# Ledger of designs, part 77: peptides against a protein of PDB entry 4U39

Target 1, 302 residues: chain A of PDB entry 4U39
Amino acid sequence: SIKVIGVGGGGNNAVNRMIENEVQGVEYIAVNTDAQALNLSKAEVKMQIGAKLTRGLGAGANPEVGKKAAEESKEQIEEALKGADMVFVTAGMGGGTGTGAAPVIAQIAKDLGALTVGVVTRPFTFEGRKRQLQAAGGISAMKEAVDTLIVIPNDRILEIVDKNTPMLEAFREADNVLRQGVQGISDLIATPGLINLDFADVKTIMSNKGSALMGIGIATGENRAAEAAKKAISSPLLEAAIDGAQGVLMNITGGTNLSLYEVQEAADIVASASDQDVNMIFGSVINENLKDEIVVTVIATG

## One batch from the design tools (peptide; made by RFdiffusion4, then SolubleMPNN)

Design b2_p15_7_s3 (from b2_p15_7, 6 letters changed)
Fold by OpenDDE base, seed 3:
Parts: structure tokens; sequence; C-alpha cells
Structure b2_p15_7_s3 (fold): chain B 302 residues (1-302), chain A 15 residues (1-15)
């Protein structure tokens, strides 16, 4: 089974965005120290952590409180994650609960023998230096606790949105990029497509790889496959080019009109931008909610 | 060397 665990406010918002976009074949778990915020989750499983420590009033933007809250609730987290083959841990780094609890939850998932993938954001620079410093500590702790850690730099989202985009819409776009990172992997396993991957292939590419980068490309029209692939490999979300990666995971998602030719064209572009000796796996997914759009997701590991 | 695109043709589950 595949489980997605959203940790703290940002992780819970990302899980809500996944549910709203009908991401299939996954179980959703929302975790928070704030009981009022947790009640707003759309997840089937809702877990309040650190109830004794915090009394449901949240972590006060302190990562040490988030950490201790997850440690207090260890047995409950173990029970909720039991029997998962794969666990996605999603969080916004820089806060109290997400930054402190996500590494503890990831370690619990890994100790249970699940393939553990972190999908997390760095805060925007405008959220202030304190959040950036807390996020750096949380990201460092996540690297040790996961098999693969995808880090989304929120400041790079400002390169793909209009300059007049309201601050609240920039946070919604961060939640959407977290959704795309989880869905881009989970759909390869859980959703029927033209080319399905097995869990063993994904496990081979993602086990003990450490940090990963994600690129996303979306296009429409006659050359949509080639354009989406080119946008994915040149994505602002890629802090480095994919030509140094030891492994590449590619998802090509389209509507019912997605052709095998378009899948091959997109795969050839990404393979040509990657190292000669790269271990590349790719899958294709049919999403009926995509009309004329193709979405290419590239995850570079190593 | 031709990059062997290992197309893991997963078995089409019968729709």
Amino acid sequence: as target 1 above (302 residues)
Amino acid sequence: MKKLLTLFVGKAKDL
C-alpha cells in the first residue's frame, strides 16, 4: 500500500490539494499539533500528535516542540504507517510541527521497512531568516531519515508565476508543486497508463539516494510532448541540470488522446539531456481530467 | 552504444 502523510500546516494543505485533484491509489494521513487546523483536513485519517505537550494549541513555530510531539505519539504513528510499502512524508519546512515532526515520522516509516520519500518545501525568502534557518535544520534531519528527499525551493515558484500573484496564491502554488511531486511518483505505481512501472523498479531508483531534484513541464498543442519534456528538464525547480544525476524517474501524464509516439518523443528528450550512464526509468499515465495537456515530471536522484 | 531503453512493458492488466 502507498500512504501519504501530511505533517503540519503546509503538509496538511498539500494533502488537501491531492484529495481535491483526485490522486488515486493512496491512503491520506494528516498529522498536526494544532487540533483546530487538523479538523480542516480532508484526509480520512487525522492524527493529533503531542496532545499532552501542546494541548492541541500547536508547536508555536518551534521545531523542538514539533519533534517532541512526534516522539510522544510514536506508537500512534507506527500503527498508522504499519503495512505501508511506500510512505510519502510531505511538509512545509520552517514551521514548528512540519520541521520538527516530519523527520521523526520519516524515520518511523523507514524503520517499519517502507520506501520513505520526503517531499518538502523551503520557505519563501519573504517568510524571514528565522524560517529559513529552521528549514535548513529540518531538511538536514530529513536527509538522514528518508530514502529520497525531494526539496522544492519556494523562491523558484516566483519565477513561474505572474509578478502580481498574491502571497496566498504563491502558497497555493507551493501546495500544488508538493501535490505534483507526490502524484508524479504515486501514479506510476497506482494509476493505469500506456507504460506502467512496478514498485520494484521505483524502489531500485529511490532507495537510499538522498537528495533529489524535481522538474515539471506542462504543454498543449501539436508539439506538446516535446515542449513539456523541454520545460521539465529546464524547470526553475531544478536547482541543477539533470546531466549529473545517477538516476532519473520520469512521468509522462496525458489525457485519453496521449499517444505512444508522444511518450517516446518526451522520453528521448529527457534521455538526451541526461548522462550516458544514467539509470532512467519512465512511465506514462492517463488522467481523464487532462484535456489537451501533457504533464512531464522528472525526478533526478544522486 | 545504443542506450537500451529498457521498456519494461508491464503486463497490460486486462481492462
Scores: peptide ipSAE 0.005, ipTM 0.438, DockQ to the pose 0.051
Fold by OpenDDE base, seed 2:
Structure b2_p15_7_s3 (fold): chain B 302 residues (1-302), chain A 15 residues (1-15)
Amino acid sequence: as target 1 above (302 residues)
Amino acid sequence: MKKLLTLFVGKAKDL
């Protein structure tokens, strides 16, 4: 089974966004120290952590409280994660609960033998230096606790949205990018298709790979596949080029008019931008909600 | 139910 755990406010917002977008074949778990915020989760499984420590009042933006809250609730987390083949741990880093609890939850998932993937955001620079420093510590702890850690630099979202985009929409786009990171992988595994990915191939690319980069490209029109692929490999979300990556996961999602030619063209572009010895897996997904759009998601590991 | 359908999955070496 695949489990997605949203940890703290940002992680739970991302999980809500996944549920709203009908990301299939995954079980959703919402984790928070704030009981009121947890009640707003759309996840079927809601777990309050650190109930004794925090009394449901949250972590007070302190990562050490988030950590201790997850440690207090270890047995509950273990039971919720039991039997998962893969666990996504999603969080907004820089806060209390997400920053402190996500590494502990990730370690629990890994110790249970699940393929453990972190999908986390760095805070926007405007959220202030304290959040950036807390996020850096949490990301370092996540890196040690996961098989693969996808880090989304929120400041790079400002390069893909309009300059007049309201701050609340920039946070919604961060939640959407977290969704795309999880869904881009989960759809390849959990969505029944004509040709399904062997989970062993995903394990080969993602096991003990450390930090990963994610690029996203969206395009329409006659050259939409090539344009989407080019946008993905040059995405502002990529902190480096994918040419040095040891592994690549590619998802090509289109509408009912997605052609085999378009999938091949997009895959060839991403493969050509990668190392010749790269372990690349790619999948094509039909999403009936995409009209004329193609969405290419690239995850580079190693 | 939004129909997501994986068309195919491959490896770069199979291209």
Scores: peptide ipSAE 0.054, ipTM 0.698, DockQ to the pose 0.436
Fold by OpenDDE base, seed 4:
Structure b2_p15_7_s3 (fold): chain B 302 residues (1-302), chain A 15 residues (1-15)
Amino acid sequence: as target 1 above (302 residues)
Amino acid sequence: MKKLLTLFVGKAKDL
């Protein structure tokens, strides 16, 4: 089984976005220290952590409160994650709950023997230096607690949106990029496509790899596969080129008209941009909601 | 040198 656990406000917003986009084959868990915010979750499983510590009033933007809240609720987290083969831990770093609790939850998932993947955001620069410093500490702790950590730099989202984009829409786009990071991996396992991966292949690429980078490309039209692949390998979300990565995980998602030729063309572009000795695995997924779009997701590890 | 594109056709086994 695959479980997605959203931790704190940003993680819960990402989980809501996943549910709204009908991401299949995963169980959703929302975790928060704020009981009012947790009530707004669309997740089937809702867990309030640190009820004694916080009384449901949240972590006060303090990561140490988020950490202690997860430690208080360890047994509940263990029971919710039990029997998962794979656990995605998603959070917005820089806050209280997400920053403090996500590493504890990830360690619990890893100790249960699940393939544990972090998909987290760095805060926007406009959220201030305090959030950036808290996020750096949370990302460091997360890296030790997971098999693979995908870090999304929110400031790079500002390179792909209009300069007049409201702050609220920039946060919604961060939630959407978190969705794409989880879905880009989960669909390779849970969703039938032209080329399916088994869980053992994904486990081989993602186990004990530490930090990973994600690129996304979307295109339509006659050259959509090639354009989507080129956009993915040149994505602003890639803080470095995929050249020199030890492992590459590629998802090619299209509508019912996705051809094997388009899958091959996209895979050849990503393989050409990767090192010759790279361990590259790729899968293809059919998503009827994409119609004429192709989405290429590339995750570079190592 | 042929880049070994390892096409793993995994059967969806029961997860």
Scores: peptide ipSAE 0.006, ipTM 0.453, DockQ to the pose 0.066
Fold by OpenDDE base, seed 1:
Structure b2_p15_7_s3 (fold): chain B 302 residues (1-302), chain A 15 residues (1-15)
Amino acid sequence: as target 1 above (302 residues)
Amino acid sequence: MKKLLTLFVGKAKDL
């Protein structure tokens, strides 16, 4: 089974976005120290952590409170994660609960033998230096606790949105990018295909790989597959080129008119931009809502 | 529920 755990406010907003987009084949768990914020989650499973420590009043933007809250609730987290083959831990780094609790939850998932993938954001520069410093500590702790950590630099989202985009919409786009990272992987595994991906192949690419980069490309028109692939490998979300990556996961999502030729063309572009010895897995997904749009998600590991 | 369907999953070496 695949589980997605949203940790703290940012992680729970991302989980809500995943549920709203009908991401299939995954179980959703919302985790928070704030009981009022947790009640707003759309997740089926809602877990309040650190109830004794925080009394449901949240972590006060302190990562040490978030950490201790997850440690207090360890047995509850273990029971919620039991029997998971894969666990996504999603959080906005820089806050109290997400920054402190996400590494603890990730370690619990890994200790249970699940393939543990972190999908987290760095705060925007406008959130201030304190959040950036807290996020750096949380990201360091996540790297030790996961098999693969996808870090989304929120400031790079500002390069792909309009300059007049309200601050609230920039956060919604961060939630959407977190959704795309989780969905890009989960659809390859959880969506019944004509060719099923061996979960062992996903484990080979993602187990003990440390940091990963994510690129997203979207295009329409005659060359949409090639354009989407080129946009994905040159995505502002990539902090580096994928040419040194030892592993690549590629998702090619299109409408009912997605051709095998378009899938091959997109995969060839990404493979040609990667190391010659790259272990690349690619999958094609049909989403009837995309119509003429192609979305390419690239996750580079190693 | 609109069914998402994975059409193809492969490796770069299978291209």
Scores: peptide ipSAE 0.040, ipTM 0.633, DockQ to the pose 0.433

Design b2_p15_7_s4 (from b2_p15_7, 6 letters changed)
Fold by OpenDDE base, seed 3:
Structure b2_p15_7_s4 (fold): chain B 302 residues (1-302), chain A 15 residues (1-15)
Amino acid sequence: as target 1 above (302 residues)
Amino acid sequence: MKKLLTYFVGKAKDL
């Protein structure tokens, strides 16, 4: 089974976005220290952590409170994650609950023997230096607690949106990029496509790899596969080129009109941009909602 | 070396 655990406000928003986009084949868990915020979750499983410590009033933007809240609720977290083959831990770094609790939850998942993937955001620079420093500490702790950590630099989202984009829409786009990171992997396992990967292939690429980068490309039209692949490998979300990666996981998602030729064309472009000795796996997914769009997701590990 | 694109047509196993 695949479980997605959203931790704190940002993680819970990302989980809500996944549910709204009908991401299939995963169980959703929402975790928070704020009981009022947790009640707004669309997840089937809602877990209040640190009920004694916080009284449901949240972590007060303090990562140490988030950490202690997860430690207080360890047994409940273990029970909720038990029997998962794969666990996605998603959070917005820089806050109290997400920053402090996500590494503890990730470690619990890993200790249970699940393939543990972190998908987290760095805060926008405008959220201030305190959040950036808290996020750096949380990301460091996540890197030790997971098999693979995908870090989304929110400032790079500002390079792909209009300059007049409201702050609230920039946060929604961050939640959408978190969704794309989880879905780009989970769909390869849980959703039928032209080329399915087994869980063992995904485990080989993602187990004990540390930090990973994600690129996304979307295109339409006659050359949509090639354009989506080129956009993915040149994505602003890639803080480095993919040519230094030890492993590459690629998802090619399209509508019912996705051809094997388009899948091969996209795979050849990503393979040509990658090292010769890279361990590359790729899958294709059919999503009827994409119509004429192709989405290429590239995850570079190592 | 030709990059061997290994196409695994896996059956969806019940996870």
Scores: peptide ipSAE 0.007, ipTM 0.471, DockQ to the pose 0.059
Fold by OpenDDE base, seed 2:
Formats: structure tokens, C-alpha cells, sequence
Structure b2_p15_7_s4 (fold): chain B 302 residues (1-302), chain A 15 residues (1-15)
């Protein structure tokens, strides 16, 4: 089974966005120290952590409170994650709950023998230096607790959105990028298809790989596959080129008109941008919600 | 439920 656990405000917003976009074949768990925020979750499973410590009033933007809250609730987290083959831990780093609790939850998932993937954001620079420093500490702790850690630099989202984009929409786009990171992997495994990835193949690419980068490309028109692939490998979300990656996971998602030729063309572009010795796995997903769009998601590990 | 369908999965070296 695949479980997605959203930790704190940003993680729970991302989980809500996943549910709203009908990301299938995964179980959703919302975790928070704030009971009021947790009640707004669309997840089936809602877990308040650190109820004794915080009394449901949140972590006060303190990562140590978030950590202690997860430690207090360890047995409940273990029970909720039990029997998962794969666990996605999603959080916005820089806050109290997400930054402190996500590494503890990830370690619990890993200790249970699940393939544990972190999908987290770095805060925008405008959120201030304190959040950036807290996020750096949380990301370091996540790296030790997961098999693969996808880090989304929110400042790079500002390069893919209009300059006039309201701050609230920039945060919604961060939640959407978190969604795309989870969905880009989960759809390859959990979506009933003609050909699914073997979970063993995903496990080979993602086990003990440390930090990962994600690129996304979207295009339409006659060359949409090639354009989407080129945009994915040159994505501002990639803090480095994919040409040094030990592993690449690629998802090519299109509408019912997606051709095998387009899938091959996109895969060839990403392969050509990768090392010859890279372990590359690609999958193709039909999304009936996509019309003429192709979405290419590239996850570079190692 | 709009069905997502994975219709192709491969390894780049197998193409």
C-alpha cells in the first residue's frame, strides 16, 4: 500500500490539493499539532500529534515542539503507517510542525520497512531568514530519515509563474508542485494501467539515494512531448542539471490522444540529457482530465 | 472516477 502523510500546515495543504485533484491509489493521512487546522483536512485519516504538549494549539513555529509532538505520538504514527510498502512524507519546511515532526515521521516509516520518500518545500526568501534557517535544519534531518528527499525550492516557483502572481497563488503553486512530486511517482505504481511499474523498480531507484531534484514540463501542440521533456530537464525547480544523477524516474502524462511515439520522443530526450550509466525508469499515464497537454515529471536521484 | 491509466512503463535501456 502507498500512504501519503501531510505534516503541518503546508503538508496538509498539499494533501488537500492531491485529494482535490483525485490522486488515486494512495491513502491520505493528515498530521498536525493544530487541531483547528487539522479539522480542515480532506484526508480520511486525521492525526493530532503532541496533544499533551501543545493542547491542539500548534507548535508556535518552533521545530523542537514539532519534533517532541511527533515523539509523544510515536505509537499512533506507527499504527497509522503499519503495512505501508511506500510512504510519502510531505511538508512545508521552515514552520514548527512540518519542520520538526516530518523527520520523526519519516524515520518511523523507514523503521517499519517502507520505502520512505520526503517531498518538501524550502520557504520563499520573503518568508524571512528564520524560516530559511529552520528549513535547512529540517531538510538535514529529513535527509537522514528518508530513502529519497525531493526538495522543492519555492523561490524557483517564482521563475515559472507570472511576476504579478499574488503571494497566495505562489503558495498554491508550491502545494501544486508538492502534488506533482507525489502524483508523478504514485501514478506509476498505484494507477491501474496496461503496464505499471514494478514497485521493486521504484524501490531500486529511490532506496537510500538521499537528495533528489524534480523538474516539470508542460506543453501542447504537435511537438508537445519534446517540448514538455525539454522543459522538464531545464526546469527552474532543478537546482542542478540531471546529468549527474545516479537514477532518473520519469513520468509522461497525457490525455487519451497521447501516442507511443510521443512517449518515446520524450523518454529519449530525458535519456540523452542523463548520464549513460544512469538507472532510468519511465512510465506513461493517461489522464482523461488532460486534453492536448502533456506533463513530463523528472525526478533525479543521487 | 476518471480512470488514470498507465499504459506504458519501461527502462530507457530497453527502448
Amino acid sequence: as target 1 above (302 residues)
Amino acid sequence: MKKLLTYFVGKAKDL
Scores: peptide ipSAE 0.006, ipTM 0.396, DockQ to the pose 0.426
Fold by OpenDDE base, seed 1:
Structure b2_p15_7_s4 (fold): chain B 302 residues (1-302), chain A 15 residues (1-15)
Amino acid sequence: as target 1 above (302 residues)
Amino acid sequence: MKKLLTYFVGKAKDL
């Protein structure tokens, strides 16, 4: 089974966005120290952590409170994650609950033997230096606690949105990029197709790889596959080129008109941008909600 | 619910 656990406000917003976009084949868990914020979650499983410590009033933007809250609730987290083959831990780094609790939750998932993938954001520069410093500590702790950690730099989202985009929409786009990171992997596994990725292949690419980068490309028209692939490998979300990656996971998602030729063309572009010895796996997903669009997601590991 | 379907999966070496 695949579980997605949203930790704190940012993680719970991302989980809500995943549910709203009908990401299938995954179980959703919302975790928070704030009981009022947790009540707004759309997740089936809602877990208040650190009820004794925080009394449901949140972590006060303190990562140490978030950490202790997850430690207090360890047994409940273990029970909620038990029997998962894969666990996505999603959070906005820089806050109290997400930054402190996400590494603890990730370690619990890893100790249970699940393939543990972090999908987290770095805060925008405008959120201030305190959040950036807290996020750096949380990301460092996440690296030790996961098999793969996808880090999304929120400031790079500002390069892919309109300059007049309101701050609230920039946060919604961060939630959407978190969704794309989880969905780009989960759809390869959770959708029984004619040709499935063996979970063993995903596990080989993602196990004990540490940091990962994600690129996303979207295109339409006759060359949409090639354009989407080129946009993915040149994505502003990629803080480095994919040529140095030890592993590449590629998702090619299209509508019912997606051709095998388009899949091959997109895969060849990503392979040509990668090292010759790269362990690259790719999957192709049909999304009936996509008409003429192709979405390429590239995850570079190592 | 519109079904998402994975219809093709491969490795770059198989291209």
Scores: peptide ipSAE 0.006, ipTM 0.404, DockQ to the pose 0.432
Fold by OpenDDE base, seed 5:
Structure b2_p15_7_s4 (fold): chain B 302 residues (1-302), chain A 15 residues (1-15)
Amino acid sequence: as target 1 above (302 residues)
Amino acid sequence: MKKLLTYFVGKAKDL
């Protein structure tokens, strides 16, 4: 089974966005130290951590409280994650609960033998130096606790949205990019298809790879596959080029009119931008909601 | 139920 665990406010918002977008074939778990915020989750499984430590009042933006809250609730986390083949741990780094509890939860998932993938955000620069420093510590701890860690630099979201985008919409776009990172991988495994990746192929690319980068490209029109692929490999979300990556995971998602030629054209573009010795796997997903749109997601590992 | 279906999966070397 595939489980998505949203940790703290940002992780819970990302999980809500995944549920609203009908991401299939995954079980959703919401984790928080704030009982009121947790009650607003759309997840079937809602877990309050650190009930003795915090009394449901949250972590006070302190990562050490988030860490201790997850440690207090270790047995409940183990029970909720039991039997997962894959666990996505999603969080906004820089807060109390997400930053402190996400590494502990990731380690519990890994110790249970699940393929453990972190999908996390760095805070915007405008959220201040304290959040950036807390996020750096949380990202370092996540990197040790996961098989693969996708880090989304929120400041790069400001390059893909209009300059007049309200702060609340910039946070919603960060939640959407977290959704795209989880869905881009989960759809390759969990979506019943004509051709599925075996979980072993995904495990080979993602096991013990450390930090990963994600690029996203979206296009419409006659050259939509080529344009989406070119946008994905040049995405502002990529902090580096994919040419040095040891592994590449590509998802090509389109409507019911997606052709095999478009899938091949997109895969050839991403392969040509990668090293010759790269272990590249690609999948194609039909999403009836995309109509004439193609979405290419590239995850570079190593 | 909007059917999400994996259409194709391969490796770049098989292209």
Scores: peptide ipSAE 0.006, ipTM 0.406, DockQ to the pose 0.421

Design b2_p15_8_s1 (from b2_p15_8, 4 letters changed)
Fold by OpenDDE base, seed 2:
Structure b2_p15_8_s1 (fold): chain B 302 residues (1-302), chain A 15 residues (1-15)
Amino acid sequence: as target 1 above (302 residues)
Amino acid sequence: AEIFFVGTAKELLSL
């Protein structure tokens, strides 16, 4: 089974966005120290951590409280994650709960033998230096606790969105990028296709790979596949070129009009931008909600 | 998902 665990406010917002976008084939778990915020989760499983420590009042933006809250609730987390083949741990780094608890939860998942993937955001620069420093510590702890860690630099989202985009929409876009990171992988595994992906192949690409980068490209029109692929490999979300990656996961999502030619064209572009010996998994997904859009997601590991 | 390829970038480009 695949489990997605949202940790703290940002992680739970991302999980809500995944549920709203009908990301299939995954079980959702919401984790928070704030009981009131947790009640707003759409996840089937809602877990309050650190109930004794925090009394449901949250972590007070302190990562050490988030860490201790997860440690207090270790057995409950273990029970919720038991039997998962893969665990996505999603969080917004820089806060209390997400920053502190996500590494603990990730380690629990890894110790249970699950392929553990972190999908986390760095805070925007405007959230201030304290959040950036807390996020750096949380990301460092996540690297040790996961098999693969996708880090989304939120400041790079500002390069994708309009300059006039309200701050609230920039956070919604961060939640959407977290969704795309999880969905880009989970759809390859969980959605039945003509060719079944062996979970062993995913393990080969993602196990003990450390940091990963994600690129996203969206396009419409006659050259939409090529344009989406080019945008993905040149995405502002990529802090480095994909040619240094040891593994690449590529998802091409389109509407019912997605052609095999478009899929091949996009795959060739990404493969041509990759190291020749890179281990690549490539899949396509049909999403009926996409009219004329193609979405290419590239995850570069190693 | 329809998985089209599992292998190296070089192998993909050789198809």
Scores: peptide ipSAE 0.310, ipTM 0.868, DockQ to the pose 0.681
Fold by OpenDDE base, seed 4:
Structure b2_p15_8_s1 (fold): chain B 302 residues (1-302), chain A 15 residues (1-15)
Amino acid sequence: as target 1 above (302 residues)
Amino acid sequence: AEIFFVGTAKELLSL
């Protein structure tokens, strides 16, 4: 089974966005120290952590409180994650709960033998230096606790949205990018295809790879596959070129009109931009909600 | 049609 665990406010917002976009084949768990915020989760499983420590009042933007809250609730987290083959841990880094609890939760998932993938955001520069420093500590702890860590630099989201985008919409876009990172991988595993991807192959590419980069490309029109692929490999979200990666996961998602030719064209572009000996997994997924859009997600590991 | 590939970039480009 695949479990997605949203940790703290940003992680829970991302999980809500995943549920709203009908991401299938995954179980959703919302974790928070704030009981009121947790009540707003759409996740089937809601877990309040650190009830004794915080009394449901949240972590007060303190990562040490988030950490201790997860440690207090370790047995409950273990029970919720038990039997998962893969665990996505999603969080907004820089806060109290997400920054402190996500590494603890990730370690619990890893200790249970799940393939543990972190999908986390760096805070925007406008959130201030304190959040950036807290995020750096949380990201460092996540790197040790996961098999693969996708770090989304939120400031790069500002390069793909309008400059007049309200702060609230920039956070919503961060939640959407977190969704795309989880969905881009989960759809390759959970969606029954003509050729089922062996979960062992995903483990080979993602196990103990450390940091990963994610690129996303979206396009419409006659050259949509090629345009989406080119946008993905040149995505502002990529802090480096994919040609240095040891592994590449690619998801090509389109509507019911997605052609075999479009899949091949997009895959060839990504493969041509990659090292010749790179281990690649690619999959095509049909999403009826995309209609005329193609979404290419590239995850570069290693 | 859902297509999956597992292999090297070189192998993919040779298909």
Scores: peptide ipSAE 0.309, ipTM 0.862, DockQ to the pose 0.818
Fold by OpenDDE base, seed 3:
Structure b2_p15_8_s1 (fold): chain B 302 residues (1-302), chain A 15 residues (1-15)
Amino acid sequence: as target 1 above (302 residues)
Amino acid sequence: AEIFFVGTAKELLSL
C-alpha cells in the first residue's frame, strides 16, 4: 500500500489538495499538534501527536516541540504506517510541527521497511530568516531519515507566477507543487497502465538516493509535448541540471487527445537531457480535465 | 484519471 502523510499545516494543506484533485490509489494521513487545524483535514486518518505535550494547542512554531510530539506518539505513528510499501512524508519546512515531526515520522516509516519519500518545501524568503534557519535544520534531518528527499524551494515558485500573485495564492501554488511531486510518483505505481511498472524498479530508482530534483513543464499547441518536456528539464524548481541524474521518474499528463507520439517525443527529450546510463521510468496519464494542455513532471535522483 | 502508458523508454520504443 501507498500512504501519504501530511505533517503540520503545510503538509495537511498539500494532502487536502491531493484529495481535491482525486489522487488515486493512496491512503491519506493527516498529522498535527494543533487539534483545531487537524479537524479541517479531509484525510480519512487524522492523528493528533503530542497530546500530552501540547494539549492540542500546536507546537508554537518550535521544531523541538514538533519533534518531541512525534516521539511521544511513536507507537501511534508506527501502527498507522504498518503494512505500507511506500510512504510519502509531506511538510512545509520552517514551522514547528512539520519541521520537527516530519523527520521522526520519516524515520519510523523507513525503520518499518517502507520506501520513504520526503516531499517538502523551503519557506518563502518573506516568511523571515527564523523560518529559513528552522527549515534548513529540518531538511538536514529529513535527508538522514528518507530514501529520497524532494525539496521544493518556494522562492522558485515566485519565478513561475505573476508578480502580482497574492501571498495566499503563492501558498496554494506551493501546496499544488507538493501535490504534483507526490502524484507524479504515485500515479506511476498505483494506476494501471498499458505496461505496468514493477514496484522493484521504483525502489531501484528511489532507495537511498538522498536529494532529488523536481521539474514541471506545462504547454499547449502543436509542439506542446516537446515544449512541456523542455520546460520540465529547465524548470525554475530544479536547483541543478538533470544531466548527472542516475535515475529519472517522468510523468506525462494530458487530455484524451494525448498521443503515443507526444509521449515518445517528451520521453526522448528528457532521456537526452539525462545521463547516458540513466534508469528512466515514465508513465502517461489521461486527465479529462486537461483540454489542450500537457503537463510533464520530472523527478531526477542520484 | 487512467494511465495511458507506464513503462521504460525501451518498452515504449517496442510498442
Scores: peptide ipSAE 0.024, ipTM 0.619, DockQ to the pose 0.307
Fold by OpenDDE base, seed 5:
Structure b2_p15_8_s1 (fold): chain B 302 residues (1-302), chain A 15 residues (1-15)
Amino acid sequence: as target 1 above (302 residues)
Amino acid sequence: AEIFFVGTAKELLSL
């Protein structure tokens, strides 16, 4: 089974976005120290952590409170994650709960033998230096606790959105990018393809790989596949080129009009931008909601 | 049509 655990406000917003976009084949768990915020989660499983420590009032933007809250609730987290083959831990780094609790939760998942993937954001620079410093500590702790860590630099989202994009929309886009990171992987496993991707193959690419990079490309029109693929491999979300990656996961999602030619064209572009000996998993997914859009997600590991 | 491939980039380019 695949579990997605959203940790703190940003993680819970991402999980809500995943549920709203009908990300299939995953179980959703919302974790927070703030009971009121947790009540707004759409997740089936809602877990308040650190109830004794925080009294449900949140972590006060203190990562140490988030950490201790997860430690307090360790047994509850273990029970919620038990039997998962894969666990996505999603969080907005820089806050109290997400920054502190996500590494603890990730370690619990890993200790249970799940393939543990972190999908986390760095805060926007406008959120202030304190959040950036807290996020750096949380990301470091996540890197030790996960098999693969996807770090989304929120400031790079500002390069892919309009310059006039309101701050609230930039946060929504961050939640959407978190969704795309989780969905890009989960669809490869959970979507019944013509060729069953053995979870073992995904595990080979993602186990103990450390930091991963994610690129996303979206396009429409006649050259949409090529354009989407080119945008994905040149995505501002990529902190480096994918040519040095040991593994690549590629998801090509389109509407019902997605052709085999378009899939091949997109795959060839991503493969050509990668090392020839790179372990690559690609999947094509049909999403009727995309209509004429193609979305290419590339996750580079190693 | 859902297409999944597991392999190397070289193998993919050979399809």
Scores: peptide ipSAE 0.053, ipTM 0.715, DockQ to the pose 0.825

